# Peptides against a protein of PDB entry 3EFO, part 42

Target 1, 262 residues: chain A of PDB entry 3EFO
Amino acid sequence: SQLADLYKSCETDALINFFAKSAFKAVLHQPLKVIREILVNQTAHMLACYRKNCASPSAASQLILPDSMKVLPVYMNCLLKNCVLLSRPEISTDERAYQRQLVMTMGVADSQLFFYPQLLPIHTLDVKSTMLPAAVRCSESRLSEEGIFLLANGLHMFLWLGVSSPPELIQGIFNVPSFAHINTDMTLLPEVGNPYSQQLRMIMGIIQQKRPYSMKLTIVKQREQPEMVFRQFLVEDKGLYGGSSYVDFLCCVHKEICQLLN

## One batch from the design tools (peptide)

Design b1_p20_2_s1 (made by RFdiffusion4, then SolubleMPNN; from b1_p20_2, 8 letters changed)
Fold by OpenDDE base, seed 1:
Structure b1_p20_2_s1 (fold): chain B 262 residues (1-262), chain A 20 residues (1-20)
Amino acid sequence: as target 1 above (262 residues)
Amino acid sequence: SSSYVSIDMEELERKLEEER
């Protein structure tokens, strides 16, 4: 998996854990606006330092990221979009407190998955393979109406089904003839017993393994109301409560770097 | 680190504008 390879080779996981805990501690004595600004500034300063002192000469229009921090911006954006750091009335105090406490106790691996979920294309499963499918970027652009995707962030698990999901896969997973017959109120997959179903269950088991919390499964049909909840976990997209997309954040960071260096 | 990723921000911005 391209994403998996990125995570193994970078120090971003440790950094994001540090930044998250630092920020979540700071919310107790500093305004949220200030905390967000500090996080952005720290990101820009680190990257500016690299650009100035380590990077080969490049055009000003280029954003240069060292390999060790190439995913830092995406994780930082996810952190910034976390409910703990958002001042929105739609987010309850209890939810903020809950999320804050969770992250404060998370290790590096837990926080990695929490801030950037694993999104797996289940429709591409090879029943003869014991390997997990390669994760895709957490964006709507990576979804397909013909696809079935499993998303997990260590706390929640979603099975997303496109409106044009293959009937044979639907039958294999749910033992129903069509998309319309899928019951989204289920929190457990039926034990159909075919190789595809077994492999999916195995994958879910692997994902759940070594996680501190049992992830509740939510089945989501494309274009139905629960899909809105699912889309909140597509962290590279624009957030529901005003958070920036990953691309927008990159632009922001780049501008700040340029300001620091010019 | 001697290795890095380069993102062409002008191109990225252009693409964003086209999608809007």
Scores: peptide ipSAE 0.267, ipTM 0.812, DockQ to the pose 0.611
Fold by OpenDDE base, seed 3:
Structure b1_p20_2_s1 (fold): chain B 262 residues (1-262), chain A 20 residues (1-20)
Amino acid sequence: as target 1 above (262 residues)
Amino acid sequence: SSSYVSIDMEELERKLEEER
């Protein structure tokens, strides 16, 4: 059907870029609550339409997403959880204005990375491999106390270290004997010169490559105060300021779809 | 009919309850 073709042609990254810019423009003229409701409604309507007209019969307990839009909900939730669309006093007006302006100028690739960061398990690096480690989902559930993770969203870069990070890796990266000795005030990794350090630096370089902004590196120790900032980039989690987890959002969307189809 | 992804919402609801 013509409708099926339409959904096949939909690119989630382009849609998110469009929705983000539209929403961020609307912030100047409409209440945030209304904007969020519109975004959820649009998402639900699109998916309801697909289910009604394109999808094969399935159980009501199933959420059906066209393949081309399989990640639409997760990105939409990330958009909804962005500080620009969250009305929280803890977020400064300056920060909102800054991020709004940034997104308004972002291309499709940039906005995609911005809303859903890349989270890499650095502790699993193969120094003999030329390939980047596979990214994991941006959730606390994917972290480990024994792990070291690099997070980047095109604007910020974080190196997160678990409290039980391997001493050999700490030595390899920072040239210090233990987790406690790591200086989190540093914005640059030391040039230790070993293969692991070189590989990590290479990865960081690749991530920075072709990005319009220089990403400042923040070293984050698990359970220290700065970790709270880092956790805000774990976008699939509930969040500190009342944003929905990905699971919560899916349930919300599914409920609305069911209501539309009844 | 285009290809699609199906998500088991019962499982997700269970997870939601566990997070509460």
Scores: peptide ipSAE 0.282, ipTM 0.826, DockQ to the pose 0.907
Fold by OpenDDE base, seed 4:
Structure b1_p20_2_s1 (fold): chain B 262 residues (1-262), chain A 20 residues (1-20)
Amino acid sequence: as target 1 above (262 residues)
Amino acid sequence: SSSYVSIDMEELERKLEEER
């Protein structure tokens, strides 16, 4: 059907950019609660329409997503969890204003990365390969105490180290003997000069060159206080300031779709 | 016909409950 073709051609990244800018513009004139409701409703309506008109019959318990929009819910949840829309007292007005302005000027690619960060398992790097490691989902469940992960959202870059991260990698990256010796106050990796360090730096460079803003590097140790900041970027998890997990959001959307189709 | 992804919400909820 023509409608099916439309959904097939739909680009989620463009949609999320549109919704983000629309919502952030609306913040000036509408209550946040209303804006959030509109975003959820829009998501549900789009998916309900697809289910009604395009999808094959399926059980009511199934959430059906067009392939082209399979990531729409996760990005929408990320948008909803942005500080601009959360409006928690713990978040300064200045920070909200800053992020609002940033997003209002972002292109499609920039906003995509901004809302859903890249999380890369650095501990799996093959020094013989020039390929970037495959990104993992932004959830604590994907982290490992034995792992080292690089997170980037176009504005910030974090190097997260598990408490049991390999000493050889720590030595390779930081030129220190153990996890305890890592200085988290540094914003630059030392020039160690070994292949692993060089590859990591290369990866960081590749990530940086694709973005218009210089990303400050923050080194984060697992179970230390600064990790809380890092965890805010694990966008599929429940947010510290009231944001839903991705799973919870899916349930919410599904419920609303069902209501629309009843 | 357009391809789609199907998520079994009941199964998902069950799994979440089991993990709690």
Scores: peptide ipSAE 0.267, ipTM 0.808, DockQ to the pose 0.769
Fold by OpenDDE base, seed 5:
Structure b1_p20_2_s1 (fold): chain B 262 residues (1-262), chain A 20 residues (1-20)
Amino acid sequence: as target 1 above (262 residues)
Amino acid sequence: SSSYVSIDMEELERKLEEER
């Protein structure tokens, strides 16, 4: 059917870009609460329509997503958690205005990366491989105290180090003997010259490539104060300013879909 | 009909809780 074809042809990246720009434009003339409700409603109605008209019958406990939009909920949640759509006193007007302007000018690829960062397990690097490590889900549950992770969203780049990260890797990256010796005030990695350091720098270069903005590197130690800023980019977790986790959002959407179909 | 992904919400919640 034409409807089925429509869902097959839909791409989440284009949809999220559209929803983001539409919502951010609406901020100028609509209450934030209304905008958020509209976004949730649109998501639920879209998925409810698919379930009703295109999907095979399934148990009510199942959330059914077309393949082309299987990641729509996670991106929608990220959008809803963006500071532009949050009415919190902790978020300055300037910050909201800044991010609003940024997103309004972003292409599809840039907005995708912006709303859902790349989180790469650097500690798993094979120096003999030219491939980038596989990205992990943006959640604290995917981090490890023994790990080192690189996060990038097109605007910011973070190198997160677990408290028990391997001393050998620390030496390889920073040329210091231990975690405690790492200077987090630095914004550039030293040129140590070993294969691991070179590979990391290469990866960072690849990530920076074709991005419209130069990403400043922030080094983050686990359990230090700057980690709080880093955690805001773990978009699948509960937000600092009241945003829902991905799981909570899925439950919300599922409930709404069920209500629409009953 | 188009191909789709089915998510078991109960299982998903359980897994995520265990990972924390």
Scores: peptide ipSAE 0.278, ipTM 0.812, DockQ to the pose 0.637

Design b1_p20_2_s4 (made by RFdiffusion4, then SolubleMPNN; from b1_p20_2, 8 letters changed)
Fold by OpenDDE base, seed 5:
Structure b1_p20_2_s4 (fold): chain B 262 residues (1-262), chain A 20 residues (1-20)
Amino acid sequence: as target 1 above (262 residues)
Amino acid sequence: SVSSVEIDMDELEKLREEEE
């Protein structure tokens, strides 16, 4: 059926791009509350339709996602949590306008990375391998006090260091003896020249490659003030300005699907 | 049918409660 074909061939990244631009255009003439409700409704209806017409029978306690849309909910939640769609006084009009304009001009690949950043465990690097480390989910639960992580969303790049980061890695990256000696005001990594440093720089280069904007590097120490900014990019967690966690969003969507079908 | 991923919402609800 046409419907089955639609769900098989669905490109979530393109769909999110469309929803984002549509929503951000609507901001000019519709209340934010209405826009958010529409997005949630659209998500629920798409998934309800799939469950009703294309999925095999399953228990009501299960959320069923077609393979092509397995990441749709997480991206949709990220969109809903974007400052453009939040009605918070803490968010300046200028920031809202800025991000709106950015997204309105983004291609599919750019918006994908923008809404869901790459979070890479740098501390797991094998200097003998040329492969990039596998990205982890953007949640605090995936961080480690002993770890070093690189986060990038196409506009910003963060190097997050746990309070118990290995001294040998600190020395390798920053050429300083300990975590305490790292200068967080730096916007560039020193050219230490060892294999680990070289590999990290290579990774950063790959991430920066083909991106339309030069990403500013921010070095973040765990439990210091700048970490609060970093945590805003852990998009699966509860947002600082009222956004839901991914888990909360899934529960919300599932509830709405059940209401539509029962 | 279309290939799908299933999420156990009972388990997820438990996780949500633990986070609160």
Scores: peptide ipSAE 0.437, ipTM 0.898, DockQ to the pose 0.932
Fold by OpenDDE base, seed 4:
Structure b1_p20_2_s4 (fold): chain B 262 residues (1-262), chain A 20 residues (1-20)
Amino acid sequence: as target 1 above (262 residues)
Amino acid sequence: SVSSVEIDMDELEKLREEEE
């Protein structure tokens, strides 16, 4: 059917880009609460329509997503949790205005990365391989105190170090003997020159490639104050300023779908 | 038919409750 074909060909990244720009435009003339409700409603309606017309019969307790939209909910939640739409007093008007303008000019690829960052387990790097490490989901549950992670969203880059990150890796990256010796005020990695350091730099370079903005590097130590900023980019977790976790959002969407179909 | 991903919301809810 035509409808089935539509869902097969749907591009979630393009859809999110559209929703983001539409929502951010609407901020100028509609209440934020209304905008958020519209976004959730649109998400639920699309998925309800799929369930009703295209999906195979399944239990009501199941949330059914077409393959083309399997990541729609997570991106939508990220959009809803953006500072432009949250508008918390803790966030300056300047920051909201800045991000709004940025997104309004972003292409599909840029907005995709912006809303859902790449989180890479750097501690798993194989210096003998040219392959990039597989990204993990942006959640604290995916972090490890023994790990080192690189996060990038097209605007910012963070190197997060667990309190128990391997000393050999610390030495390799920073040329210091221990976690405590890492200077978090630096915005550039030192030129250590070993294979691990070079590979990390290469990865960072690849991430920076084809991005319209130069990403500032922030070194983050676990349990230090700057980690709070880093955690804001763990978009699948509950937001610091009231945004829902991905799980909570799924529950919300599922509930609304059920209501639409009953 | 369109291929799909199914998420067991009961299981998900259980996990959520355990994490709270």
Scores: peptide ipSAE 0.435, ipTM 0.894, DockQ to the pose 0.915
Fold by OpenDDE base, seed 3:
Structure b1_p20_2_s4 (fold): chain B 262 residues (1-262), chain A 20 residues (1-20)
Amino acid sequence: as target 1 above (262 residues)
Amino acid sequence: SVSSVEIDMDELEKLREEEE
């Protein structure tokens, strides 16, 4: 069927890019609440249509996503949680304007990374391997107090350190004896010269080379104040300013789908 | 039919409740 073909050929990253730009254009003449509702409704309608016309029968308790759209909900939630679409006084007008303009000019790949960052467990690096570590889900649940993580979204880069990060890794990266000695004001890693440091720098370089914007490095210690900024990039979690977690969003979408199909 | 991913929403609702 034509619908089946449509869902098979769907490119989620392209859709997110389209929705983002459309929404960010609409903010100039429509209330944010309306824009958010439209996005949720569009998501629900697309998925409801799929369930009705293309999917095999399944229990109502199941959310059914075509393979091509399996990550649509998570990205859509990220879009909805973007500062441009949030009506919070804590978010400066300048920041909203800045991010709006950035996204309006982003390609598909850039917007995808922007809305859903890469989170890399660099504490697991194999210095003998040239491969990048596998990214983990952007959630606090994936962090470890013993871990060190690199986060990048094409605009910002963060190096997050758990309070119990291995001293040997700290020494390897920063050339200091302990977590407490790490200077979080630095925007560049020291050239320590050991294999681990070199590999980390290489990874950072690779990430940077793939992006059109220069990313400044922010060092973040767990449980310090700047960590709050970092946590905002854990997009699957609840937002600081009332944004929905990914789980909450899925529940919301599922509810709407069920309502549409009743 | 198009290949699909199914998510158990009952399980997710439990997770949501834990997050509250």
Scores: peptide ipSAE 0.444, ipTM 0.903, DockQ to the pose 0.926
Fold by OpenDDE base, seed 1:
Structure b1_p20_2_s4 (fold): chain B 262 residues (1-262), chain A 20 residues (1-20)
Amino acid sequence: as target 1 above (262 residues)
Amino acid sequence: SVSSVEIDMDELEKLREEEE
């Protein structure tokens, strides 16, 4: 069917880029509440249409996502949680204006990374392999006190260190004896010269490659105050300023779909 | 039919309750 072909050919990253730019344009003329409602409704309608016309029969308790849109909800939630679409006094008008302009000029690949960061478990690096570690979901549940993670969203880069991160890795990255000796004020990693350090630098270079902006590096220690800034980029978790977790959003979307179909 | 991913919302709801 024509609908089936449409869903097969759908590109989620392109859709998110479109929705983001459309929403950010609408901010100039429509209330934020209305814009958020439209985005949720559009998501629900697209998925409801799929369930009605293209999906195999399934229990009502199931949320059915076409393969082409399996990550659409998570990106949509990230869009909804962006400061441009939030009306909170803690967010400056300048910050909103800045991010709005940034996204309005972003290509599909840039906006994808911007809304959903890469989170890499670099403590699992095999120095004998040139392969990049597989990204994990952007949630605190994927972090480990024994781990070291690199997060990048195209604008910012964070190196997060667990309180129990291996001393040998700390030595390898920072050339210091322990976690306590790491200086979080630095914005550049030292050139230690060992294989692990070189591999990490290579990964950072790959991430930075072909990105329009130079990403500033922030080193973050677990349980220190600056970690709160890092946690804002764990986009699947509940937002600091009232944004929904991904799980909450899925529940919301599912409820809306059921209402549309019943 | 188009290939799809199914999410069990009952299970997801349980997980949500456990996280709260």
Scores: peptide ipSAE 0.439, ipTM 0.895, DockQ to the pose 0.924

## One batch from the design tools (peptide)

Design b1_p21_1 (made by RFdiffusion4)
Fold by OpenDDE base, seed 4:
Structure b1_p21_1 (fold): chain B 262 residues (1-262), chain A 21 residues (1-21)
Amino acid sequence: as target 1 above (262 residues)
Amino acid sequence: PPTPLPDDPEEALARVVYQPP
């Protein structure tokens, strides 16, 4: 059917870009609550339409997503949790205005990374491989106290270090003997010159080269104050300022779909 | 690297079924 073909050809990243720009434009003349509701409704309607017209029969308790929209709910939730749409008093007007303007000018690829950051397990790097480590989901549940993770969203770059991160890696990256010796005031990694350091720098370079903006590097130690800022980019978790977790959002969408179909 | 697929052992995610359109 035409509908089936439409869903097959759906480009979720482009759709998210469209929704983001539409929503951020609407901020100028509509209440944020209304905008958020519209986004949720649109998501539910698209998926309800699929469920009704295209999906194979399944239990009502299941949320059915077409393959082309596997990540639609994730990105929609990220959009909904953006500071532009949350507009909490803890977030400055300038920051909201800045991010709004940025997104309004972003292409599809940029907005994709912006809304859902890359979170890379750096501690798993194979210095003998040119392959980048596979990104993990942006959630605290994917972090490890023994791990080192690089997060990038096109604007910011964070190097997160677990409290029990391997001393050998710390030495390799920072040329210091332990976690405690890492200076988090640094915005640049030292030129240590070992294979691990070089590989990390290469990865960072690759990430940066794909982005139009220069990303500031922030070194983050687990359990230190700056980690709170880092955690804001773990977009699948419950937001600090009222945003839903991905799981909660899925439940919300599912309920709305059921309401539309019943 | 590509965005990870929504794959999680959490109950809500267990309800998600992906279908080819």
Scores: peptide ipSAE 0.252, ipTM 0.751, DockQ to the pose 0.299
Fold by OpenDDE base, seed 5:
Structure b1_p21_1 (fold): chain B 262 residues (1-262), chain A 21 residues (1-21)
Amino acid sequence: as target 1 above (262 residues)
Amino acid sequence: PPTPLPDDPEEALARVVYQPP
């Protein structure tokens, strides 16, 4: 059927890009509440249609996602949590306008990275390997006090350091003896020259490749004030300004699908 | 296609079922 073929060939990243641009265009003429409702409804209707017409039978308690749309909900939640679609007084008009304009001009590849950052556990690096570490889910639950993580969303780059980060890695990256000695005001890593430093710089270079904007590096120490800004990019967690966690959003979508089908 | 996400948390896996196209 045409529907089955549609879901088989679905390019979720392209859909998210389309939804984002459509929503951000609508901001000029429609209330934010309405736009958010439309996005949730669209998500639910798409998945309800699949469940009704294409999916194999399953328990009602399960949320059924076609493989091609396995990342649709998480990206949709990220879109819903974007400052452009949030009606919070804490968000300046300028910031809203800025991000709106950015997304309106983004290609598919840029938008997926923008909405869902890449979070890399660089403390696990094998200096003898040319392979990049596998990204982890953008959630605080995936961080470790003993870890060092690099986060990038195409516009910003953060190097997050746990309070118990290995001194040898700190020395390798910053050429200082301890966590306390790290200067968080720096926007560039020092040229230490050891294999670990070189590999980290290589990774940063790879991430920066083919990005239209140069990402500014921010050094973030766990439990310091700048960490709050960093945590806003952990998009699967509950948002600072009322956005749902990914898990909560899944529950919401599931409930709406059930309402549509029951 | 979008870059695959890392493994889902256990809580999410309990509710989400992926079906091949």
Scores: peptide ipSAE 0.250, ipTM 0.755, DockQ to the pose 0.254
Fold by OpenDDE base, seed 3:
Structure b1_p21_1 (fold): chain B 262 residues (1-262), chain A 21 residues (1-21)
Amino acid sequence: as target 1 above (262 residues)
Amino acid sequence: PPTPLPDDPEEALARVVYQPP
């Protein structure tokens, strides 16, 4: 069918980019609440249409996604939770304006990374491997007090350190004896020279080389004030100021689809 | 295509069914 062909040809990454730019443009003329509602409605309508016209029969309790749009909901939720569309007091007007302008000029790949960061478990690095560690979901539930994580979204890079990070890794990365001795004002990792440090630097370099913008490194200690900023990049978690978790968003979308079809 | 997300065993995600268009 024509609809089936449409969904098959749909590129979700391009669609997200389009929705982002459209929404960010609309910010100048429409209330944020209205824009968010439109985005949710558009998402629900697209998926409802698929379920009605293209999907195989399934239980009402299930959310049916075309394979081409399997990541549509998570990215839409990230878009909805972005500081441009969901104002947060800790984000200045200037910063929101800056981010809006940046996204308006972003390509498809850049916008994906911007809305859903890469979160890498650095503490699991194998110094003998040339492969990057597998990214984990951007959620607090995936962090560990014993872990060290690198987060990058194309604009910002964070190195998050658990309060119980292994001293040997701390020594390897920072050349200091303990967590307490780490200087969080540092924007560059020291050149310690051991294999672990070298590999971490290599990973950071690879991430940076793939992005058009220079990312400054922010060192974040768990339970310190700057961690609050870091947590805002854990996009699958519930937001402090009205943003839903990914799970809650899925439920919301499912509910709206059901309403449209019943 | 979009970068695949890591697998998640969460219940909510288990309710998601992927189908070819």
Scores: peptide ipSAE 0.278, ipTM 0.767, DockQ to the pose 0.287
Fold by OpenDDE base, seed 1:
Structure b1_p21_1 (fold): chain B 262 residues (1-262), chain A 21 residues (1-21)
Amino acid sequence: as target 1 above (262 residues)
Amino acid sequence: PPTPLPDDPEEALARVVYQPP
């Protein structure tokens, strides 16, 4: 069908880029509340249309996503939680203006990474492998006290260390005896020279490659105050300054779809 | 295409059904 072809040809990353730029342009002329409502409605309408006209029969209790749009809701939620679309006094006008301008000039690939960061389990690295570790979902539930994770969104890079991260990895990365000895004020990793350090640096280099901005590295120790900043990039969780978790957003979208169809 | 997300074993997300277009 014509609609089936439309969904087949849909590029979700391009669509999110379009929605982001459209919304950020609208900020100049429309209330933020209205813009957020439009984005939610657009999401619900697209998915409702699919369910009505294209989807195979399924239980009403299930949310049906076309495969081409399987990640549309999560990115849409990230967009909705962006500071540009939030009106909180804790967020400076300058920060909103800055991020707005950044996104307005971003290509599809850059905006994708910006809205949904890459989170890599560095503690699982095989120094004998040239393969990058598989990214995990950006949620606290995917972190572990024994783990070390690298997060990047094209603008910032974080190295998060669990309180029980392996001492041998700490030594390998930082050349210090233990977690307690890690200096979080550093913005560059030392050149320790062992295979693990080299592999990590290579991964960081790959992530930085073809990005228009040089990402500043922030070292984050679990349970220290700066971890709060890091957690803001766990976009599937509930935001500090508002916004739904991904799960809650899915429930919201599902409810909206049901209302549209019933 | 967008980078694929890993599978989520959460029950709430398990209710999501992916279908071909």
Scores: peptide ipSAE 0.249, ipTM 0.747, DockQ to the pose 0.287

